# Designs tried in a protein design run: peptides against a protein of PDB entry 1Y0J. Part 32

Target 1, 39 residues: chain A of PDB entry 1Y0J
Amino acid sequence: EARECVNCGATATPLWRRDRTGHYLCNACGLYHKMNGQN

## One batch from the design tools (peptide; made by RFdiffusion4, then SolubleMPNN)

Design b2_p18_1_s3 (from b2_p18_1, 8 letters changed)
Fold by OpenDDE base, seed 4:
Structure b2_p18_1_s3 (fold): chain B 39 residues (1-39), chain A 18 residues (1-18)
Amino acid sequence: as target 1 above (39 residues)
Amino acid sequence: ERRPLPEEVLEKYKKLAE
């Protein structure tokens, strides 16, 4: 299988993060969501 | 809402994430 950021579609990232419901986000999108609540 | 971030925003956070 291949993991993919549910926000931007990236398939590679220095660090995988997850949103409140467990969906995977790349590091950048994860930080964005954390700082702004959501996209 | 889930959607790709604007390029400028994405690059900013990618740098912050480093």
Scores: peptide ipSAE 0.306, ipTM 0.774, DockQ to the pose 0.657; fails the geometry check
Fold by OpenDDE base, seed 2:
Structure b2_p18_1_s3 (fold): chain B 39 residues (1-39), chain A 18 residues (1-18)
Amino acid sequence: as target 1 above (39 residues)
Amino acid sequence: ERRPLPEEVLEKYKKLAE
């Protein structure tokens, strides 16, 4: 499957995460959202 | 809102994420 971070467009990451609504985020963006609430 | 993170922010969190 081809996955893409909905925030930055990255197609590869050491760990895929998801936001509150289920959208895929790369590890970095996912952590950012988790720590700051959103982007 | 969904937008690419600023370079400096992205690098910071990429390092944190590793």
Scores: peptide ipSAE 0.295, ipTM 0.773, DockQ to the pose 0.672; fails the geometry check
Fold by OpenDDE base, seed 5:
Structure b2_p18_1_s3 (fold): chain B 39 residues (1-39), chain A 18 residues (1-18)
Amino acid sequence: as target 1 above (39 residues)
Amino acid sequence: ERRPLPEEVLEKYKKLAE
């Protein structure tokens, strides 16, 4: 199995993050969601 | 809504994350 960002589909990132419901986000999308609420 | 970020936005946040 392979992990992927639920927002952009990236399969690799310097740091995996998770949203409030536990879905995995790449570092970039995670920071975007954190700063703007969500995409 | 979950969807790919525009390339320009994605690159901005990738750099911010570094």
Scores: peptide ipSAE 0.306, ipTM 0.773, DockQ to the pose 0.647
Fold by OpenDDE base, seed 1:
Structure b2_p18_1_s3 (fold): chain B 39 residues (1-39), chain A 18 residues (1-18)
Amino acid sequence: as target 1 above (39 residues)
Amino acid sequence: ERRPLPEEVLEKYKKLAE
């Protein structure tokens, strides 16, 4: 499986996160979205 | 909105996420 962050395109991250609808986000983008609601 | 974050923002959060 080749997962990719739907926000920044990163293919590797210490921890995969997901947004409200289940799309995968890298740890950094996931935290950004969590803190700001969305991008 | 799905789009790459500005580089400076990405770097900031990547550091915070460590």
Scores: peptide ipSAE 0.326, ipTM 0.785, DockQ to the pose 0.703; fails the geometry check

Design b2_p18_1_s4 (from b2_p18_1, 7 letters changed)
Fold by OpenDDE base, seed 2:
Structure b2_p18_1_s4 (fold): chain B 39 residues (1-39), chain A 18 residues (1-18)
Amino acid sequence: as target 1 above (39 residues)
Amino acid sequence: ERKPLPPEVLEKYKKLAE
């Protein structure tokens, strides 16, 4: 199994996050979305 | 629309996320 950030394509991250619709985001992209609402 | 964040923005959040 392999996981990939749906926003930036990263395959590794200190912490996997999920957006409002359940898609996986790396920690950085997830925080960006959380703080700004979306990309 | 999803797309990679600008390098400078991504780096800021990578540091913030650590």
Scores: peptide ipSAE 0.356, ipTM 0.790, DockQ to the pose 0.648
Fold by OpenDDE base, seed 3:
Structure b2_p18_1_s4 (fold): chain B 39 residues (1-39), chain A 18 residues (1-18)
Amino acid sequence: as target 1 above (39 residues)
Amino acid sequence: ERKPLPPEVLEKYKKLAE
């Protein structure tokens, strides 16, 4: 099992985040989504 | 929409994420 960011497909990140529905996001995409609501 | 962020945007947030 290899985790992937559901937004950009990255498989590695300093910190895995999750969106409101539990999907994994890399740190960068997670912050983007947090600050902008969505992509 | 789920898709890779534009390179310039992604880099900005990667910096924020450090």
Scores: peptide ipSAE 0.363, ipTM 0.791, DockQ to the pose 0.650
Fold by OpenDDE base, seed 1:
Structure b2_p18_1_s4 (fold): chain B 39 residues (1-39), chain A 18 residues (1-18)
Amino acid sequence: as target 1 above (39 residues)
Amino acid sequence: ERKPLPPEVLEKYKKLAE
């Protein structure tokens, strides 16, 4: 199994982030969520 | 909701995230 961003499905990122409920987000989606609250 | 970001948005944040 490989980790995937729950938002965009990316399997590689410079930095894995996590949302409020612990789901993994790639760096880009994580920053988007951080800045906008959600997607 | 969980879904791929629009291409233009995704590219913007990928750059910001670098």
Scores: peptide ipSAE 0.379, ipTM 0.801, DockQ to the pose 0.673
Fold by OpenDDE base, seed 4:
Structure b2_p18_1_s4 (fold): chain B 39 residues (1-39), chain A 18 residues (1-18)
Amino acid sequence: as target 1 above (39 residues)
Amino acid sequence: ERKPLPPEVLEKYKKLAE
């Protein structure tokens, strides 16, 4: 049971983030989604 | 749509995330 970024599949990140509906994103994908709204 | 970002985009945001 390992957490995984729903966007890129990364299993490790300096900081886990979550999108608007609660899905886990790595730090990079989370920032991308925050700045662009989605992917 | 959920999918891996292009390598160059991913690296850009990894830098921003630091």
Scores: peptide ipSAE 0.361, ipTM 0.791, DockQ to the pose 0.664

Design b2_p18_2_s1 (from b2_p18_2, 12 letters changed)
Fold by OpenDDE base, seed 1:
Structure b2_p18_2_s1 (fold): chain B 39 residues (1-39), chain A 18 residues (1-18)
Amino acid sequence: as target 1 above (39 residues)
Amino acid sequence: EREAREAELRRRFEEALA
């Protein structure tokens, strides 16, 4: 599978996360979103 | 609006990486 983080473009991460609409985020970006926004 | 909020978070992240 060729998945890509919709936030930073990373293609590899220890854990794939998703935003509220289902877009994939790498672990780092997912955590950043949680820290800076309401999800 | 949800998508607008998501876009803002992406912008902040990109700025942090600049």
Scores: peptide ipSAE 0.073, ipTM 0.565, DockQ to the pose 0.459
Fold by OpenDDE base, seed 4:
Structure b2_p18_2_s1 (fold): chain B 39 residues (1-39), chain A 18 residues (1-18)
Amino acid sequence: as target 1 above (39 residues)
Amino acid sequence: EREAREAELRRRFEEALA
């Protein structure tokens, strides 16, 4: 099974990010959430 | 909010694995 971003489902990214509990986000989604300052 | 964001990610993760 391939790693996937828990937000968008992407299986490839130039940089894998992780939340504090270890879930994987693609670079874009990680930055998106950061920039939007969501609750 | 951080906790809400994390909860959402957990839900999406769990749904993806279901």
Scores: peptide ipSAE 0.100, ipTM 0.583, DockQ to the pose 0.077; fails the geometry check
Fold by OpenDDE base, seed 3:
Structure b2_p18_2_s1 (fold): chain B 39 residues (1-39), chain A 18 residues (1-18)
Amino acid sequence: as target 1 above (39 residues)
Amino acid sequence: EREAREAELRRRFEEALA
């Protein structure tokens, strides 16, 4: 499988995250979304 | 909607890294 982060396009990450709609995010972008989604 | 917000966040991230 060639998974890529829907946010930055990264294809590798120490931890894949996923939004509620199933979109995959790399760890960094997932945390970015989390950080920005809180405010 | 949440999906729209997420799309915006993706855009912001990409812009920040540009």
Scores: peptide ipSAE 0.071, ipTM 0.554, DockQ to the pose 0.449
Fold by OpenDDE base, seed 5:
Structure b2_p18_2_s1 (fold): chain B 39 residues (1-39), chain A 18 residues (1-18)
Amino acid sequence: as target 1 above (39 residues)
Amino acid sequence: EREAREAELRRRFEEALA
């Protein structure tokens, strides 16, 4: 049972983030979504 | 649709890493 980023599949990250629906994203993917500002 | 927008961002990110 390991958590993974719903985008890139990474299983390790300095900081886990979550999208508005609760899916887990690694720090990098979460920041990418934020940078693009799409809601 | 939020999920569609988020899927697009995921695709763009994957494309950038390809």
Scores: peptide ipSAE 0.075, ipTM 0.570, DockQ to the pose 0.408; fails the geometry check

Design b2_p18_2_s2 (from b2_p18_2, 10 letters changed)
Fold by OpenDDE base, seed 5:
Structure b2_p18_2_s2 (fold): chain B 39 residues (1-39), chain A 18 residues (1-18)
Amino acid sequence: as target 1 above (39 residues)
Amino acid sequence: ERERRREERRRRFEEWLA
């Protein structure tokens, strides 16, 4: 599985996350989304 | 090493999310 962060396009991250709709986010973007509710 | 452990944690989490 060659996954990409739907927010920044990163293909590598220490921890993959998913938003409430199931889209994959790198750890950094996932935390950002969690803090702000959206990008 | 540390990289191996990080990868294992990532895989476990991804499996949990799936």
Scores: peptide ipSAE 0.065, ipTM 0.532, DockQ to the pose 0.035
Fold by OpenDDE base, seed 2:
Structure b2_p18_2_s2 (fold): chain B 39 residues (1-39), chain A 18 residues (1-18)
Amino acid sequence: as target 1 above (39 residues)
Amino acid sequence: ERERRREERRRRFEEWLA
């Protein structure tokens, strides 16, 4: 199994990010989450 | 297999929203 963004399901990203609880997000979703607090 | 992956992703996303 490959790593997937918990939001969009992407399996590849220029930078893997993690939220406060440790879930993996692609760069785009991570930035969106950071700006809005939540999805 | 695809359905299993979708269900796992849904579960992880729901945990993320909680």
Scores: peptide ipSAE 0.074, ipTM 0.565, DockQ to the pose 0.097
Fold by OpenDDE base, seed 1:
Structure b2_p18_2_s2 (fold): chain B 39 residues (1-39), chain A 18 residues (1-18)
Amino acid sequence: as target 1 above (39 residues)
Amino acid sequence: ERERRREERRRRFEEWLA
């Protein structure tokens, strides 16, 4: 099966991101996570 | 099959939130 964003389930994105624990996120969800994450 | 995929995605998401 294809890679999926752990948050929204998207299988395609301009840029794959990963959170601090290594989970894959689409670009949009990665930015959302970064903006709402701990500093 | 679709139900199985949804369950697995949900589990990955819950792990991400933990």
Scores: peptide ipSAE 0.079, ipTM 0.578, DockQ to the pose 0.090
Fold by OpenDDE base, seed 3:
Structure b2_p18_2_s2 (fold): chain B 39 residues (1-39), chain A 18 residues (1-18)
Amino acid sequence: as target 1 above (39 residues)
Amino acid sequence: ERERRREERRRRFEEWLA
């Protein structure tokens, strides 16, 4: 299936991000993860 | 199919939290 953000399940985002382990995150969740280090 | 997708998302999310 289509790529989904591992945190919120979004399938569309202005910018796909990846955490240090390679999991895909939407832009918003990626920024949140970067700032907080967790969900 | 929807259930499969939900389970995969759950698995990926849990892996992300670990």
Scores: peptide ipSAE 0.080, ipTM 0.573, DockQ to the pose 0.098

Design b2_p18_2_s3 (from b2_p18_2, 12 letters changed)
Fold by OpenDDE base, seed 4:
Structure b2_p18_2_s3 (fold): chain B 39 residues (1-39), chain A 18 residues (1-18)
Amino acid sequence: as target 1 above (39 residues)
Amino acid sequence: EREERRRRRRERFREALA
């Protein structure tokens, strides 16, 4: 199966990101998560 | 099948936000 963003379900993105626990996020969701999470 | 995948995705997302 195709990789998908755990937040929005997108299967394509300019840059795949991962959260601190390793879950895949599309670029947009990853940036949002980073900006609103604990850094 | 599809519902199971969606459920698992939601679970992973909740864990990611925890």
Scores: peptide ipSAE 0.106, ipTM 0.666, DockQ to the pose 0.108
Fold by OpenDDE base, seed 5:
Structure b2_p18_2_s3 (fold): chain B 39 residues (1-39), chain A 18 residues (1-18)
Amino acid sequence: as target 1 above (39 residues)
Amino acid sequence: EREERRRRRRERFREALA
């Protein structure tokens, strides 16, 4: 029942991010997505 | 079920990248 990053599957992160549809991304994947347009 | 969870995760991932 733990939250997971939809990209890498991480269950812990310094900062949870969300995509435009509300799905969760860990901080690292969220930053990568923002900078490069994909995870 | 495990397969259903994996399918849902893949779908969420695709939506996140869209």
Scores: peptide ipSAE 0.077, ipTM 0.620, DockQ to the pose 0.109; fails the geometry check
Fold by OpenDDE base, seed 1:
Structure b2_p18_2_s3 (fold): chain B 39 residues (1-39), chain A 18 residues (1-18)
Amino acid sequence: as target 1 above (39 residues)
Amino acid sequence: EREERRRRRRERFREALA
């Protein structure tokens, strides 16, 4: 099974990111998540 | 089936943002 971004479903990205609970996000969605996260 | 996968994926993302 291939890893996929939990937001957009992308299976390839220059940099895999993870949220605070471990869900994988592509770089773009991870940055979006970070920007919309709590401060 | 594709729609079910998309639904499950969106749910995981919502949980990630919670």
Scores: peptide ipSAE 0.084, ipTM 0.639, DockQ to the pose 0.119; fails the geometry check
Fold by OpenDDE base, seed 3:
Parts: C-alpha cells; sequence; structure tokens
Structure b2_p18_2_s3 (fold): chain B 39 residues (1-39), chain A 18 residues (1-18)
C-alpha cells in the first residue's frame, strides 16, 4: 500500500515527516501537530 | 480491505497523537 499521512490520509506531500514514534505525516500535518503539541 | 486499511490508519493516528 502507498504511504499515507496518519492524520489526513494524504498520499503525496513535498516532504514526509514522522511523529515521535515514527508514524508518517505529510508536511502540513507534521507542522500542524508540531506547532499544536502539548508542552 | 478498505475497512482494514482504515482501521489500521485510525490506530496509527491514535498512537501518533498520544
Amino acid sequence: as target 1 above (39 residues)
Amino acid sequence: EREERRRRRRERFREALA
């Protein structure tokens, strides 16, 4: 199966990112979650 | 098939946000 963002399901992105446990996120979702992460 | 993929996606999403 094609790689997909665990958040939005996108299968294409200019840059694949990963969360702290290695799950793939598209660039947009990766940045979103990074910016909205809890501190 | 699709249902299984969606289930797995939801599980990964839950873990990603934990």
Scores: peptide ipSAE 0.070, ipTM 0.608, DockQ to the pose 0.100

Design b2_p18_2_s4 (from b2_p18_2, 10 letters changed)
Fold by OpenDDE base, seed 5:
Structure b2_p18_2_s4 (fold): chain B 39 residues (1-39), chain A 18 residues (1-18)
Amino acid sequence: as target 1 above (39 residues)
Amino acid sequence: EEEKKREERRKRFEEFLR
């Protein structure tokens, strides 16, 4: 098995991001949701 | 199975956004 972004399914990224429960997001998806989310 | 995996990822993402 390979790591995948839970949003877009990307298997590679310059920087992996993780949520509080350990789910992985690629850098792009993580930044997108950070900038557009409620935090 | 590909659709099933996509659904699993969606559920994990929804948990992230919660």
Scores: peptide ipSAE 0.090, ipTM 0.587, DockQ to the pose 0.110
Fold by OpenDDE base, seed 2:
Structure b2_p18_2_s4 (fold): chain B 39 residues (1-39), chain A 18 residues (1-18)
Amino acid sequence: as target 1 above (39 residues)
Amino acid sequence: EEEKKREERRKRFEEFLR
């Protein structure tokens, strides 16, 4: 099993981000949710 | 197997957006 963004399913990204529970998000999705106050 | 993976992913996503 390869790492996958919980939001979009991407398996590759310049920078992996994580939510409060430790689940992974690609850089794009992480920034999107951060900007919308969904950290 | 793939359905189980999809369900697990959905649960993780719902937890993230909680």
Scores: peptide ipSAE 0.088, ipTM 0.580, DockQ to the pose 0.111
Fold by OpenDDE base, seed 3:
Structure b2_p18_2_s4 (fold): chain B 39 residues (1-39), chain A 18 residues (1-18)
Amino acid sequence: as target 1 above (39 residues)
Amino acid sequence: EEEKKREERRKRFEEFLR
């Protein structure tokens, strides 16, 4: 299966991000949650 | 199995937000 952002389900992004346990987020969602204190 | 994938995604998301 293709990699998916755990937040929005996107399968493509200019930069994959990971949380502290290694789960994948697209760049936008990773930044959004980071800025809101959730990453 | 879509249900399995959905549950896995949910669990990963919950852990991320915790």
Scores: peptide ipSAE 0.086, ipTM 0.584, DockQ to the pose 0.112
Fold by OpenDDE base, seed 1:
Structure b2_p18_2_s4 (fold): chain B 39 residues (1-39), chain A 18 residues (1-18)
Amino acid sequence: as target 1 above (39 residues)
Amino acid sequence: EEEKKREERRKRFEEFLR
């Protein structure tokens, strides 16, 4: 099972991020959601 | 199986947005 971003489905990223419950996000989506809180 | 995976991703995303 390859890790994938829960937002965009990307399987590769320079830096994996996580939400408060541990779900993985790619760097770009993680930063976007950190700034805006929504998709 | 793909449908199950899509559902799991959807649930994870919904939890993230909650």
Scores: peptide ipSAE 0.083, ipTM 0.581, DockQ to the pose 0.104; fails the geometry check

Design b2_p18_3_s1 (from b2_p18_3, 6 letters changed)
Fold by OpenDDE base, seed 5:
Structure b2_p18_3_s1 (fold): chain B 39 residues (1-39), chain A 18 residues (1-18)
Amino acid sequence: as target 1 above (39 residues)
Amino acid sequence: EKRPLPPEVLEYYRKLAE
């Protein structure tokens, strides 16, 4: 299987992040949510 | 709801983390 960002579907990122419920986000989406809240 | 971010926005945050 392959991991993917639950927000944008990206399958590759320099750093995998996780939201407060444990779902995986790519680095960019993770930073976006951290700075602006949910998309 | 969750949805793809615009290319420019994604690139901005990717560069921000580098």
Scores: peptide ipSAE 0.328, ipTM 0.762, DockQ to the pose 0.589
Fold by OpenDDE base, seed 4:
Structure b2_p18_3_s1 (fold): chain B 39 residues (1-39), chain A 18 residues (1-18)
Amino acid sequence: as target 1 above (39 residues)
Amino acid sequence: EKRPLPPEVLEYYRKLAE
């Protein structure tokens, strides 16, 4: 078992982020979701 | 909801994870 970004499936990232419900996102997807304000 | 990212961004992370 390895951590995966719930949006793109990436298993590695310079910075792991989490959405408001606690799901892990890679840095890029985290910023994308922050910008769009949606899951 | 899951949203698509630009191809270049997805490729960056794909390579990083290999």
Scores: peptide ipSAE 0.129, ipTM 0.613, DockQ to the pose 0.186; fails the geometry check
Fold by OpenDDE base, seed 3:
Structure b2_p18_3_s1 (fold): chain B 39 residues (1-39), chain A 18 residues (1-18)
Amino acid sequence: as target 1 above (39 residues)
Amino acid sequence: EKRPLPPEVLEYYRKLAE
């Protein structure tokens, strides 16, 4: 099973992050969401 | 809603994360 960023679909990232509801985000999208709220 | 971000936006945050 391959994990995917729920925002951009990336399957690889230096660091997997999770949003408030537990969805996986790549590092970049996770930081984006953290800084801007959510997409 | 969640959706792919523009390449330039992704690159910006990828760089921030480095």
Scores: peptide ipSAE 0.329, ipTM 0.764, DockQ to the pose 0.675
Fold by OpenDDE base, seed 2:
Structure b2_p18_3_s1 (fold): chain B 39 residues (1-39), chain A 18 residues (1-18)
Amino acid sequence: as target 1 above (39 residues)
Amino acid sequence: EKRPLPPEVLEYYRKLAE
């Protein structure tokens, strides 16, 4: 399957995460959102 | 709004998650 981070557009990541509304985020963007709030 | 994070920010969190 093809997947893309909705924040930065990355197509590969060590761990796919999801935001509170279910959108896919790469690991880095997901952690940023978790720690600082959505971008 | 969603947009690419600065590279330094991305690297910080990527390293944090390793």
Scores: peptide ipSAE 0.320, ipTM 0.760, DockQ to the pose 0.614

Design b2_p18_3_s2 (from b2_p18_3, 6 letters changed)
Fold by OpenDDE base, seed 3:
Structure b2_p18_3_s2 (fold): chain B 39 residues (1-39), chain A 18 residues (1-18)
Amino acid sequence: as target 1 above (39 residues)
Amino acid sequence: ERRPLPPEVLARYRELAE
């Protein structure tokens, strides 16, 4: 098993985040989504 | 939409995330 950011496909990140629907996002994409609401 | 962010955009947020 390998986790992937649903937005950019990254498989490694300093901190895994999750969007409002529970999908895993890397730290960068998670912050982007948090600040902009979506992608 | 679920899609890779532009390289320049990702770079900015990766910097913020570090």
Scores: peptide ipSAE 0.342, ipTM 0.781, DockQ to the pose 0.703; fails the geometry check
Fold by OpenDDE base, seed 2:
Structure b2_p18_3_s2 (fold): chain B 39 residues (1-39), chain A 18 residues (1-18)
Amino acid sequence: as target 1 above (39 residues)
Amino acid sequence: ERRPLPPEVLARYRELAE
């Protein structure tokens, strides 16, 4: 049950986010996706 | 596409996300 950011592989983040299809992203990658549409 | 963001980019967004 160790969650991992599907983009960068981070296993810890101050806030887990999710992309459009529900994949978990760390806060940083999630914000990037939100602001830019995708990676 | 899924792949690690450049370190400089990650740094900026980590700062914003913090």
Scores: peptide ipSAE 0.320, ipTM 0.774, DockQ to the pose 0.665; fails the geometry check
Fold by OpenDDE base, seed 5:
Structure b2_p18_3_s2 (fold): chain B 39 residues (1-39), chain A 18 residues (1-18)
Amino acid sequence: as target 1 above (39 residues)
Amino acid sequence: ERRPLPPEVLARYRELAE
């Protein structure tokens, strides 16, 4: 029920993002993945 | 590999998103 970033486990973020397969990422991890392809 | 980003890296990307 509580959403969390699949990369770092954060449960709060200014903006939830999603990777290419639909998994939720916090704003920071999402931007990192977008810029570098993955972590 | 999914894992927590280093504090300094996380901070830089959070700043970019502000």
Scores: peptide ipSAE 0.336, ipTM 0.777, DockQ to the pose 0.598
Fold by OpenDDE base, seed 4:
Parts: structure tokens; C-alpha cells; sequence
Structure b2_p18_3_s2 (fold): chain B 39 residues (1-39), chain A 18 residues (1-18)
């Protein structure tokens, strides 16, 4: 299987991040969530 | 709510993340 960003569906990223509940996010979506608190 | 972000929004954050 392959990891996928739960927000945008990306399967490749320079850095995998995780949200507050442990879901995987690509670097960009992870930063967005960090800056704004959520999607 | 989980959903794709607008292309322009993703582009801005990808730039910030680099």
C-alpha cells in the first residue's frame, strides 16, 4: 500500500506530517492545518 | 472537513514549506 494525504490525496511529499488525531498530511496541507487550526 | 485545497492555496504553502 501507499501513504496518502487525507486532505488532498497526494501520495508523494518532501515531508509527511500528521494532524492532531494522527492522520497523514503532505507537507503543504500539514502546514496549512498548523497555521489555520483545521481545513 | 477533509477536502482538497484550492491549487493556489496549496502552491503558497508548498513554497513556505520549502
Amino acid sequence: as target 1 above (39 residues)
Amino acid sequence: ERRPLPPEVLARYRELAE
Scores: peptide ipSAE 0.316, ipTM 0.771, DockQ to the pose 0.667

Design b2_p18_3_s3 (from b2_p18_3, 7 letters changed)
Fold by OpenDDE base, seed 5:
Structure b2_p18_3_s3 (fold): chain B 39 residues (1-39), chain A 18 residues (1-18)
Amino acid sequence: as target 1 above (39 residues)
Amino acid sequence: ERKPLPQEVLEKYKKLAE
């Protein structure tokens, strides 16, 4: 039930983001992916 | 493949995201 970032495993974030295929990313990982394309 | 970002990078982006 608890959501987690598929990149770093964080379970809490100021803003949940999603990648191109809909997987949840924390705000930090989401911004990193957006700026660099991937991790 | 997905993997945790290096701690220094994660902290940088967490601050940037605030």
Scores: peptide ipSAE 0.364, ipTM 0.792, DockQ to the pose 0.647
Fold by OpenDDE base, seed 4:
Structure b2_p18_3_s3 (fold): chain B 39 residues (1-39), chain A 18 residues (1-18)
Amino acid sequence: as target 1 above (39 residues)
Amino acid sequence: ERKPLPQEVLEKYKKLAE
């Protein structure tokens, strides 16, 4: 299996992040969520 | 809600994330 960003579906990223409930996000989506609180 | 961000938004944050 392969890790996938729950927001955009990306399977590769310079840095995996996680949201408040532990879901994996790619670096870009993670920063977006951090800055805006959600999607 | 979980869904792909607009391409322009993704590109913006990908640059910020570098």
Scores: peptide ipSAE 0.350, ipTM 0.788, DockQ to the pose 0.670
Fold by OpenDDE base, seed 3:
Structure b2_p18_3_s3 (fold): chain B 39 residues (1-39), chain A 18 residues (1-18)
Amino acid sequence: as target 1 above (39 residues)
Amino acid sequence: ERKPLPQEVLEKYKKLAE
């Protein structure tokens, strides 16, 4: 299976991130969540 | 709430991510 961003579904990113509960996010979505707290 | 960000927002943050 391939990893995918739980927010946007992207399967490729320069850097995988995780939210506070461990869900994988692409770099862009991860930064969005970091800056805004959530989505 | 898990859902795709609007395309314009995604593009903005992709630029920030670079």
Scores: peptide ipSAE 0.355, ipTM 0.790, DockQ to the pose 0.683
Fold by OpenDDE base, seed 2:
Structure b2_p18_3_s3 (fold): chain B 39 residues (1-39), chain A 18 residues (1-18)
Amino acid sequence: as target 1 above (39 residues)
Amino acid sequence: ERKPLPQEVLEKYKKLAE
């Protein structure tokens, strides 16, 4: 079971995050979504 | 919209994320 960021496709990250609907995001994409509301 | 962030943006947030 390999996890992948739904935004950029990254398969590794220092911290997995989740968006408002539960999709997995890498730390970078997750922070972007959090700070800007969405991509 | 769900898509890869521009490289410059991605790098900026990767730095913030570390």
Scores: peptide ipSAE 0.334, ipTM 0.784, DockQ to the pose 0.640

